# Designs tried in a protein design run: peptides against a protein of PDB entry 3OIQ. Part 18

Target 1, 212 residues: chain A of PDB entry 3OIQ
Amino acid sequence: KNRIFVSSSKDFEGYPSKAIVPVQFVALLTSIHLTETKCLLGFSNFERRGDQSQEDQYLIKLKFKDRGSERLARITISLLCQYFDIELPDLDSDSGASPTVILRDIHLERLCFSSCKALYVSKHGNYTLFLEDIKPLDLVSVISTISTKSTNSSKHSSSELISECDLNNSLVDIFNNLIEMNRDEKNRFKFVKLIHYDIELKKFVQDQQKVL

## One batch from the design tools (peptide; aimed at target 1 S122)

Design b1_p14_5_s2 (made by RFdiffusion4, then SolubleMPNN; from b1_p14_5, 10 letters changed)
Fold by OpenDDE base, seed 4:
Structure b1_p14_5_s2 (fold): chain B 212 residues (1-212), chain A 14 residues (1-14)
Amino acid sequence: as target 1 above (212 residues)
Amino acid sequence: MKKDLNVEELKEIL
């Protein structure tokens, strides 16, 4: 089955009530929930949804059913946090207690762009997204990709072009949503409060603000 | 659609 690119988590409302569908999306990491019994990753594109929290629009489950899947989930969390420079409590505490990690509102401190592959699994009108693969995206690479989209219509095969256009559109939409949040005085999100706020990000945001 | 299949519903599908 072909993997479907998803631009909005609302698209899942139109999905079959009993299906397995491979999906892909790009979003910001917003939350991490690792306990003794589950591992969840929250992602958002910050699409406006009335008065609802824009956090965790994509709630992704990692398999957590046996010691092997638990270990893989813990390694996945560790590697993501290392990549995004997210401080974790020492997961190696000799206390025999499974380390609990509960992080929320990650986007307030760090822009953690991630390309996710997941399985949409539905039964009885409910669904779950299971992580298949995650690729963290470097912010400089995201900025460069958005900035170069304005200049290079060069012919590669029609199937690869659609996927690249969809990715780039979603990245632009995320930044536009963040710019709107930054302009809202009631919104906690501010670019200047990001730990990694630099001259490059500042310039990029200023240039994007002129197009909106 | 509601989010979250329960663990038992997931065991039947995975």
Scores: peptide ipSAE 0.072, ipTM 0.773, DockQ to the pose 0.235
OpenDDE base, seeds 1, 2, 3, 5: peptide ipSAE 0.102, 0.057, 0.027, 0.028; ipTM 0.797, 0.757, 0.697, 0.689; seed 1 fails the geometry check

Design b1_p14_5_s3 (made by RFdiffusion4, then SolubleMPNN; from b1_p14_5, 8 letters changed)
Fold by OpenDDE base, seed 5:
Structure b1_p14_5_s3 (fold): chain B 212 residues (1-212), chain A 14 residues (1-14)
Amino acid sequence: as target 1 above (212 residues)
Amino acid sequence: MKVNLNEKELEEIL
């Protein structure tokens, strides 16, 4: 089955009431929910959805049914948090209690860009997204990718790889949405409050703000 | 990181 690139989590409202569809999207990590029984990752593109929370637009389940899947979920969370420099409570504590991690509003402190592959699975009009693969994206690499592609409108390459255009367009849309949130005085998101706010990100945001 | 789910496992999670 061909993998579909999803630019909006609203696309799922038009999906079949009973289907299994491989999808891919890029989004910011907004939440982590790891308990004894569940592992969920929240992602958002911060698309305008009226008065609804713009967080967790993509709620992704990790398989968490057996010791092997639980271990894989925990390792996935640990590796993501290590990559994004997210402080986790010690998952390796000799207390035989499975550590609970509940993080929200991650985007207020860190821009955790992630390319996700998931299975859309629906039954009776309800759906669940299951994580198949995740690739964390480096912010400097995201900034460089957006900055370099404003100049290359040319070349057809017919290959069944999710177009590098779709990924870039979604990254631009995310930054545009973050700029709008930053301009809104009621929004808690501010670029200057990011722990990793540097001269490069500052310059990039200032340059993008002139185009909007 | 890759997670393999089969169709039966997916049906049991729904």
Scores: peptide ipSAE 0.030, ipTM 0.699, DockQ to the pose 0.054
OpenDDE base, seeds 1, 2, 3, 4: peptide ipSAE 0.025, 0.025, 0.025, 0.025; ipTM 0.642, 0.642, 0.642, 0.646

Design b1_p14_5_s4 (made by RFdiffusion4, then SolubleMPNN; from b1_p14_5, 8 letters changed)
Fold by OpenDDE base, seed 2:
Structure b1_p14_5_s4 (fold): chain B 212 residues (1-212), chain A 14 residues (1-14)
Amino acid sequence: as target 1 above (212 residues)
Amino acid sequence: MPKNLEEEELKEIL
């Protein structure tokens, strides 16, 4: 079955009330919720949703039903946090309790671009997105990809019919949404407050702001 | 927002 690229989490409002659909999207990591009983990742493209929070537009579950899946979830979180330089609260090594991680508003400090493969699972009009795969994206690579308007259709092998155009359009849309948030005095998001705010990101944002 | 499926509802589907 072909994987569907999702440009908006609103697309799920039109999805079947009883289905299993492999999906893919690109978004910013906004939250991590790891407890003893569940693991959730929040993602957003910051699309305008009226008065609704722009955070956690994609709430992704990791399987957390046995010691093997719990271990995989914890390893996944650790690797993502290592890749994005996300400081995890010191896992109190002295409490025989499984480490609890609750991070929110990650996008206020770090732009954690992620390409996610998920399984949309619905029953009775309710749905859950299950993580199948996650690829963290390097911010310099994202900026380069948007800037170069890369017409180079690298023919990556015959099973991923995801248009390079869909990925690039979604990355542009995310940056445009972040620029709008940065211009809004009521919005907490500011590029200058990012820990990794450098000259390259500054220049890129300034150049994108002239097109909007 | 649609409610997330509970783990028991998911065991019947997956």
Scores: peptide ipSAE 0.098, ipTM 0.800, DockQ to the pose 0.210
OpenDDE base, seeds 1, 3, 4, 5: peptide ipSAE 0.028, 0.087, 0.095, 0.091; ipTM 0.644, 0.795, 0.798, 0.797

Design b1_p14_6 (made by RFdiffusion4)
Pose (drawn by RFdiffusion4):
Structure b1_p14_6 (pose): chain A 183 residues (1-47, 54-90, 99-149, 165-212), chain P 14 residues (1-14)
Amino acid sequence: KNRIFVSSSKDFEGYPSKAIVPVQFVALLTSIHLTETKCLLGFSNFEQEDQYLIKLKFKDRGSERLARITISLLCQYFDIELPDPTVILRDIHLERLCFSSCKALYVSKHGNYTLFLEDIKPLDLVSVISTISTKCDLNNSLVDIFNNLIEMNRDEKNRFKFVKLIHYDIELKKFVQDQQKVL
Amino acid sequence: HTNLSWEEREEIEE
């Protein structure tokens, strides 16, 4: 194929006014909006706000069930508690870090566009830390994301704090410290 | 270029 890797949402400025372009990006899961009619997943690389809004489209009940199971499995994989109806989660990163490799389909018309979900591969935080410590586009993105997360933690006004993560590991405390030295 | 998902998310939130 010819899937185009995007490093930032701003890349979508050079894309056609009407085209179907397979894309791929890396980011943190930040929000879920699940209704009976549609589902939007928000992601961000904190270059510090929501940036990617990925849509799971479904019309009938059969496809709604699949969308629900998909959200259920994604949340379970990240240890996110889910009440299972309109379902809304925000600023998930303040409580849990959820790196994800996502493949999407850019669909535009009249200059407007929507990113539709093709695949989502959650990335284990332990693997993310290891992948950064031992050591392309994926790695560059993982590094940039973690650096922004580091600067957000330094900023006293920003609500993001590693110590406030429900999964604040000793190894996470270690990687963050030894990561600031590089700065 | 405008992402329509922003409008859809605002509608859901309302």

Design b1_p14_6_s1 (made by RFdiffusion4, then SolubleMPNN; from b1_p14_6, 9 letters changed)
Fold by OpenDDE base, seed 4:
Structure b1_p14_6_s1 (fold): chain B 212 residues (1-212), chain A 14 residues (1-14)
Amino acid sequence: as target 1 above (212 residues)
Amino acid sequence: MKNENVKELEEILK
């Protein structure tokens, strides 16, 4: 079955009931919720949804059913946080209690671009997204990818490759949404408050603002 | 359709 690229989390409203659909999207990591019994990752493209929170538009579950799946979830969280320079409490503390991690509004401090593969599973008029794979994206690489107009139509016609156009469009949409949030005085998001705000990001944002 | 993980998140935040 071909993996479907998803540009909006609203697309799931039109998805079939009682289906299993492999999906893929690109979004910013917005939250991490790790408890003793559950692991959830929140992602957003910051698509405007009226007065609703723009965080956690893609709320994805990691399997957390046994020690093996729990360990995999903890390793996944640790590796993501290491990659994005997110401070975590030591998850391996020998003190028998699995540490609880509750991080929200991650995008206010760090732009954590992530390419996610998930399994959409629907039943009884609701759905769950299960994480299958996650690839953190480097911000410099994201900026370069957007700035380099997609000239490399590498015809890798394998049915598993996201269209380079879909990826680029989603990345552009995210930045455009962040620019709109940055312009809104009521929005807490400001590029200048990002811990990693540098001259390159500043220049890129200034150049994108001229196109909007 | 609603994401069931929203309910799970609401349970974590209680």
Scores: peptide ipSAE 0.569, ipTM 0.945, DockQ to the pose 0.868
OpenDDE base, seeds 1, 2, 3, 5: peptide ipSAE 0.565, 0.568, 0.569, 0.568; ipTM 0.944, 0.945, 0.944, 0.944

Design b1_p14_6_s2 (made by RFdiffusion4, then SolubleMPNN; from b1_p14_6, 8 letters changed)
Fold by OpenDDE base, seed 3:
Structure b1_p14_6_s2 (fold): chain B 212 residues (1-212), chain A 14 residues (1-14)
Amino acid sequence: as target 1 above (212 residues)
Amino acid sequence: MKNLNEEELKEILS
């Protein structure tokens, strides 16, 4: 089955009430919930949804049913956090109790762009997104991609017919939403409060603000 | 929409 690119988590409102659909999306990591019994990752593109919280628009479940899947989930989180310079407590505590990790509002300190592959699984109108794969995206690379409007499809022969245009459009939309949040005095998000706020990001934001 | 519970997930993934 071909993987479907999802530009908005609202798209799932139109999805079948009983289906298994492979999907892909790009979003910012907003939360991590690791307990003894579950592992969840929250993502958002910060699309405006009225009075609803803009966090965790994509709630992604990692398989967490046996020691093998639990280990894989912990390793996945560890690697993501290492990539994004997110400090985690030692997950490998020799004390037989797996540490609980609850991180929220990650986007207030770090823009953790992630390309996610997931399974949309629905039954009786309820759904769960299961993580299949995650690729962290470098912010400099994201900025470069948006700035160059690179129509040069690097023929990375990934057999998945996901348009490079869909990815780029989603990245642009996320930045536009962040710019709107940055302009809103009531919103806690500010680019200048990001730990990795640099001259490149500053210039990019200033240039994008002129177009909006 | 609510997340599927673990039992519902076991039924779908079996």
Scores: peptide ipSAE 0.086, ipTM 0.783, DockQ to the pose 0.161
OpenDDE base, seeds 1, 2, 4, 5: peptide ipSAE 0.072, 0.047, 0.066, 0.068; ipTM 0.778, 0.760, 0.773, 0.775; seed 1 fails the geometry check

Design b1_p14_6_s3 (made by RFdiffusion4, then SolubleMPNN; from b1_p14_6, 9 letters changed)
Fold by OpenDDE base, seed 5:
Structure b1_p14_6_s3 (fold): chain B 212 residues (1-212), chain A 14 residues (1-14)
Amino acid sequence: as target 1 above (212 residues)
Amino acid sequence: MKNENIEELKEILS
């Protein structure tokens, strides 16, 4: 089955009520909820949804049914947090109680771009997203990708491969949404409050703001 | 359709 690239989490509202669909999207990591029994990752493109929270638009579950899946989930979280320089409590602490991790509003401090593969599973009018794969994206690489591809609008390559165009368009949309949030005085998101806010990001944001 | 994980999240936060 071909993997579907999802540009909006609203797409899932139109998905079949009883289906299994492999999907892929790019979004910012917004939350981590790790308990003794569950692991959830929240992602967002910060699409406008009226008065609804723009966080956790993609709420993805990691399988947490046995020791193997639990270990995989914990390792996944650890590696993601290490990559994004997110401080976690020691998950390996000798105290036999696995620590609860609740992190929210991650995007307020760090832009954690992630390419996610997930399994959409629907039943009885509801759906669950299960994480299949995650690739953290380097911010510098994201910025460079957006900056370079502004010119190659021409090739509709019909290749069933998740088009590099879809990824780029989604990345641009995310930045545009962040710029809108940054302009909104009521929104807590501000680029200048990011821990990793540097001259490169500043310049990129300034350049993107001129196009909007 | 609703994301069932929202309910699970609510349970974690309750």
Scores: peptide ipSAE 0.539, ipTM 0.939, DockQ to the pose 0.893
OpenDDE base, seeds 1, 2, 3, 4: peptide ipSAE 0.538, 0.538, 0.538, 0.538; ipTM 0.938, 0.939, 0.939, 0.939

Design b1_p14_6_s4 (made by RFdiffusion4, then SolubleMPNN; from b1_p14_6, 9 letters changed)
Fold by OpenDDE base, seed 2:
Structure b1_p14_6_s4 (fold): chain B 212 residues (1-212), chain A 14 residues (1-14)
Amino acid sequence: as target 1 above (212 residues)
Amino acid sequence: MKNENVEELKEILS
């Protein structure tokens, strides 16, 4: 089955019951919830949803059913946090108690762009998204990709023909949504509050704001 | 369709 690129988490509302659908999306990491029994990652494109929270629009589950899957989940979280320079408590703590990690509103401090592959699994009128793969994206690379209108379809020979256009459009949409949030006095998100707010990001945001 | 992980998240935060 071909993997479906998802531009909005609302698309899942129209997805079939009793189905298994491989999906892919790009979004910002917004939350990490690691407990003794569960591991959830929250992502968002910050699409406006009326009175609903714009956070955790993509709530993705990591398999956490046995020691092997738990270890994999912990390693995944550790590697993501290392990549994005997110401080975690030591997950290897000798205390035998699996550390609980609750990180929320990650986007308020860091823009953690992530390309996610997930499995949509629906049953009994509900669905679950299971993480299959995650690729963190470098912010400089994201900015460069948006700034370079070059539809250079580098046919990377991976059998998953994700339209580079779909990825780019989603990245643009995310930034546009962040710009709108930054303009909203009621919104907690402000670019200037990002830990990694630099001259490059500032310039990019200023240039994008002129087009919106 | 509703995301079941929303309920799981509520349980984590309760």
Scores: peptide ipSAE 0.565, ipTM 0.944, DockQ to the pose 0.846
OpenDDE base, seeds 1, 3, 4, 5: peptide ipSAE 0.564, 0.564, 0.563, 0.562; ipTM 0.943, 0.943, 0.943, 0.943

Design b1_p14_7 (made by RFdiffusion4)
Pose (drawn by RFdiffusion4):
Structure b1_p14_7 (pose): chain A 183 residues (1-47, 54-90, 99-149, 165-212), chain P 14 residues (1-14)
Amino acid sequence: KNRIFVSSSKDFEGYPSKAIVPVQFVALLTSIHLTETKCLLGFSNFEQEDQYLIKLKFKDRGSERLARITISLLCQYFDIELPDPTVILRDIHLERLCFSSCKALYVSKHGNYTLFLEDIKPLDLVSVISTISTKCDLNNSLVDIFNNLIEMNRDEKNRFKFVKLIHYDIELKKFVQDQQKVL
Amino acid sequence: FSISYSSDISETFF
């Protein structure tokens, strides 16, 4: 194939006014909007706000069920509590870090566009830390995301704090410290 | 582990 890797949402400015382009990006899961009619997943690399809004489209009940199971499994994988109806989650990153490798289809018309979900591969935080410490586009993105998350933690006004993560590991405390020295 | 999903985009495109 010819899937194009995007490093930023701003890349979508050079894309066709009407085309179907397979894309891929890496980001943190930040929000879920699940209704009976549609589902939107928000991701961000904090270059610090929501940036990617990925849509799971479904019309009939059969496809709705699949969408619900998909959200259920994704939340369970990240230890996200889910009440299973309109379901809304925001600023997930303030409580949990959820790195994800996502493949999507860029579909545009009249200059407007929508990113439709093709695949989502959650990334283990432990692997993310290891992948950064021992040591392309994926790694560049993981590094940039973590750097921005570091600067957000330094900023006193920003609500993001590692110590406030429900999963604040000793290893996470360690990686963050030894990561600031590089700065 | 990954989660694949399919969306019908035909009406969106056309």

Design b1_p14_7_s1 (made by RFdiffusion4, then SolubleMPNN; from b1_p14_7, 5 letters changed)
Fold by OpenDDE base, seed 5:
Structure b1_p14_7_s1 (fold): chain B 212 residues (1-212), chain A 14 residues (1-14)
Amino acid sequence: as target 1 above (212 residues)
Amino acid sequence: FSLSYKSDISEELN
């Protein structure tokens, strides 16, 4: 089955009430909820949804069935957090209690761009997104991609790969949404409060603000 | 890098 690129979590409202659909999206990591029984990763593109929280628009589940799958989930979270320089409590601590990790509002401190592959699984109108693959994206690479590909619409062929266009458009949309949030005095998000706010990001944001 | 994680969804399909 062809994987569907999802630009909005609203797309799922139109999905079948009983289906399995492989999907892919790009979004910012907003939350991590690791318990003894499951892990949930929250992602958002910060699409405006009225007065609702723009966080956790994509809830991705890592299901545990055995110790092996639990360990794999923990490793996945650890590696993801290591990549994004997110401080986690020591998940390997010999204290026989599986550490619970609850992180929220990650985007307020770090822009954690991620390309996610998931399975949309619906039953009786409700759905769950199950993780298949996660690729963290480097912010510098994201900025460079947006800055360079405004020009080369190279019609590269119909390969099953997500069109570079869809990815780029989604990345641009995310930044535009963040710029809008940054302009809103009521919004907690501010670029200058990001731990990794540097001259490059500053310049990029300033340049994007001129286009909006 | 990419991280692959396959959730067993067999129970979700029943």
Scores: peptide ipSAE 0.501, ipTM 0.940, DockQ to the pose 0.883
OpenDDE base, seeds 1, 2, 3, 4: peptide ipSAE 0.499, 0.500, 0.497, 0.500; ipTM 0.940, 0.940, 0.939, 0.940

Design b1_p14_7_s2 (made by RFdiffusion4, then SolubleMPNN; from b1_p14_7, 4 letters changed)
Fold by OpenDDE base, seed 5:
Structure b1_p14_7_s2 (fold): chain B 212 residues (1-212), chain A 14 residues (1-14)
Amino acid sequence: as target 1 above (212 residues)
Amino acid sequence: FSISYKSDISEELN
């Protein structure tokens, strides 16, 4: 089955009440929820949804049914946090209790761009997104991709071109949404409050603000 | 890095 690129979590409202659909999206990591019984990752593109929280627009479940899947989930969280320089409480603490990690509003401190593949699974109108693949994206690479791909239509296969265009468009949309949030005095998000706010990001944001 | 999961969701559909 062809994987569908999803630009909005609203797309799922139009999906069948009973289906399995492979999907792909790019979004910012907003939350991590690791307990003894489940692992959830929250993502958002910060699409405006009225007065509702823009967090966790994509709630992704990791398989958490056996020791093997639990271990994989924990490794996934550790690797993501290591990649994004997110401080985790020591998951290795000798206390035989499985460490609980609950992080929210990650985007307020760090822009954690991630490319996700998931399975949309619906039953009786409700759906769950199960993680199939996650790739963290480097912010510098994201900025460079947005800045450069206005020009090079490299003749890759039509399917790869669509995927690259969709990815780039989604990345641009995310930044545009963040710029709007940054302009809103009521919004907690501010670029200058990001831990990794540097001259490059500053310049990029300033340049994007001129286009909006 | 990338992490891939096998899509064996058969047990979750039951």
Scores: peptide ipSAE 0.364, ipTM 0.881, DockQ to the pose 0.638
OpenDDE base, seeds 1, 2, 3, 4: peptide ipSAE 0.363, 0.363, 0.359, 0.359; ipTM 0.881, 0.881, 0.877, 0.880

Design b1_p14_7_s3 (made by RFdiffusion4, then SolubleMPNN; from b1_p14_7, 6 letters changed)
Fold by OpenDDE base, seed 1:
Structure b1_p14_7_s3 (fold): chain B 212 residues (1-212), chain A 14 residues (1-14)
Amino acid sequence: as target 1 above (212 residues)
Amino acid sequence: FSLSYKSDISDWLN
């Protein structure tokens, strides 16, 4: 079965009440929830949803059923945090207690673009997204990708082109949403408050603001 | 960031 690219988390509202559907999306990492019993990743593209929180529009569950899957989940979190330079607390826990980590509002300090592959699994109208694959995206690469596709529609094969176009459109949409949030005085998100806010990102945002 | 934790994950990866 072909993997479906999802541009909006609202798409899941129209999905079958009993299905297994491979999906793919691009979004910003917003939260990490690791406890003794579960591991969840929150993502958002910050689509406007009225007065609802724009966080965790995509709530992704990691398999956490046995020691092997728990270890894999913890490794996944560690690698993501390492890639995005997210500090995990070094607790000298001499206590054999399972590590608990709860991070929220990650996007307020770091733009953690991620391409996710997941399984949409629904039963009785409720659904869960199970992580299959996660690829962190480098911000410089994201900026370059958005900046170059305004000019070079090179004809690669139609099927791969659709996926690349969908990816780029989603990245543009995310930035546009962030720009809107940045303009809103009531919104906590500000580009200048990002830890990694540099001249390149500043210039890119300024250029994008001119077309909005 | 809103951060809460009980222990470091890195300690369990070794």
Scores: peptide ipSAE 0.026, ipTM 0.553, DockQ to the pose 0.036
OpenDDE base, seeds 2, 3, 4, 5: peptide ipSAE 0.120, 0.021, 0.130, 0.063; ipTM 0.792, 0.603, 0.801, 0.708; seeds 2, 4, 5 fail the geometry check

Design b1_p14_7_s4 (made by RFdiffusion4, then SolubleMPNN; from b1_p14_7, 5 letters changed)
Fold by OpenDDE base, seed 5:
Structure b1_p14_7_s4 (fold): chain B 212 residues (1-212), chain A 14 residues (1-14)
Amino acid sequence: as target 1 above (212 residues)
Amino acid sequence: FSLSYKSDISEELE
């Protein structure tokens, strides 16, 4: 089955009320909700949605039914957090109680770009996105990708791979949305408040701000 | 790196 690249979570409003659709998107990790029964990852591209919170536009579920799948979910979260330098409470603590992790507003401190593959599963008009694959993206690599691809529109029409153009366009859109948020005095997001705010990110943001 | 996670969706299809 062909995987659909999703540029907006609004695309799901047009999806069938009963379907299974493999999808892929790129977004920022905004929340982690790990409990004994489920894990939810929140992602956003910060598209303007009126007065609604721009967080958790993509809610990705890691469903586990057994101890093995639960462990895999925990490992997945731990590895993601390790990659992004997100402090988690010790998930391996010998206290037989599975630790609950609730992180919100991750994007206020860290830009956690992620390429996600998921299954859109709808029933009776409601849908759930189930994780299939997650690839964390390095910020330096994201910046370099945006900066370099402005020139090489090589039309490699290889049909099956999500167009590098779609990924790049989505990354640009995310940064543009973040720039708009940064300009809004009412918005809590500020680039200068990011823990990893460096000279490279500063320069990139300044250069992107000139194009907007 | 990439992390693969397959949710069992069998119950969601019933």
Scores: peptide ipSAE 0.520, ipTM 0.943, DockQ to the pose 0.889
OpenDDE base, seeds 1, 2, 3, 4: peptide ipSAE 0.518, 0.519, 0.516, 0.517; ipTM 0.943, 0.943, 0.942, 0.943

Design b1_p14_8 (made by RFdiffusion4)
Pose (drawn by RFdiffusion4):
Structure b1_p14_8 (pose): chain A 183 residues (1-47, 54-90, 99-149, 165-212), chain P 14 residues (1-14)
Amino acid sequence: KNRIFVSSSKDFEGYPSKAIVPVQFVALLTSIHLTETKCLLGFSNFEQEDQYLIKLKFKDRGSERLARITISLLCQYFDIELPDPTVILRDIHLERLCFSSCKALYVSKHGNYTLFLEDIKPLDLVSVISTISTKCDLNNSLVDIFNNLIEMNRDEKNRFKFVKLIHYDIELKKFVQDQQKVL
Amino acid sequence: NPHNLSWEELEEIE
């Protein structure tokens, strides 16, 4: 195939006014909006706000069920508590870091566009830390994301704090420290 | 400039 890797949502400015373009990006899961009619997943690389809004489209009940199971499994994988109806989660990153490699389909018309979900591969935080410490586009994105998350933590006014993560590991405390030295 | 429709859909959901 010819899936195009996007490093930023701004890349979508050069894309066709009407086309179907397979894309791929890396980001943190930041929000979930699940209704009976549609589901939107928000992701961000904090270059610091929501940036990628990925849509799971479904019309009938059969496809709704699949969308619900998909959300359920994704949340369970990240240890996100889910009440299972309109379901809304925001600023997930303030509580949990959820790195994700996502493949999507860019569909545009009249200059407007929507990113539809083709695949989502959650990335273990332990592997993310290891992948950065031992040591392309994926890695560049993982590094940039973590750097921005570091600057956000330094900024006193920003609500993002590592110590406030429900999963604040000793190893996480360690990687963040030894990561600032590089700065 | 391109516009992402998911923003409008998000506002509707909210």

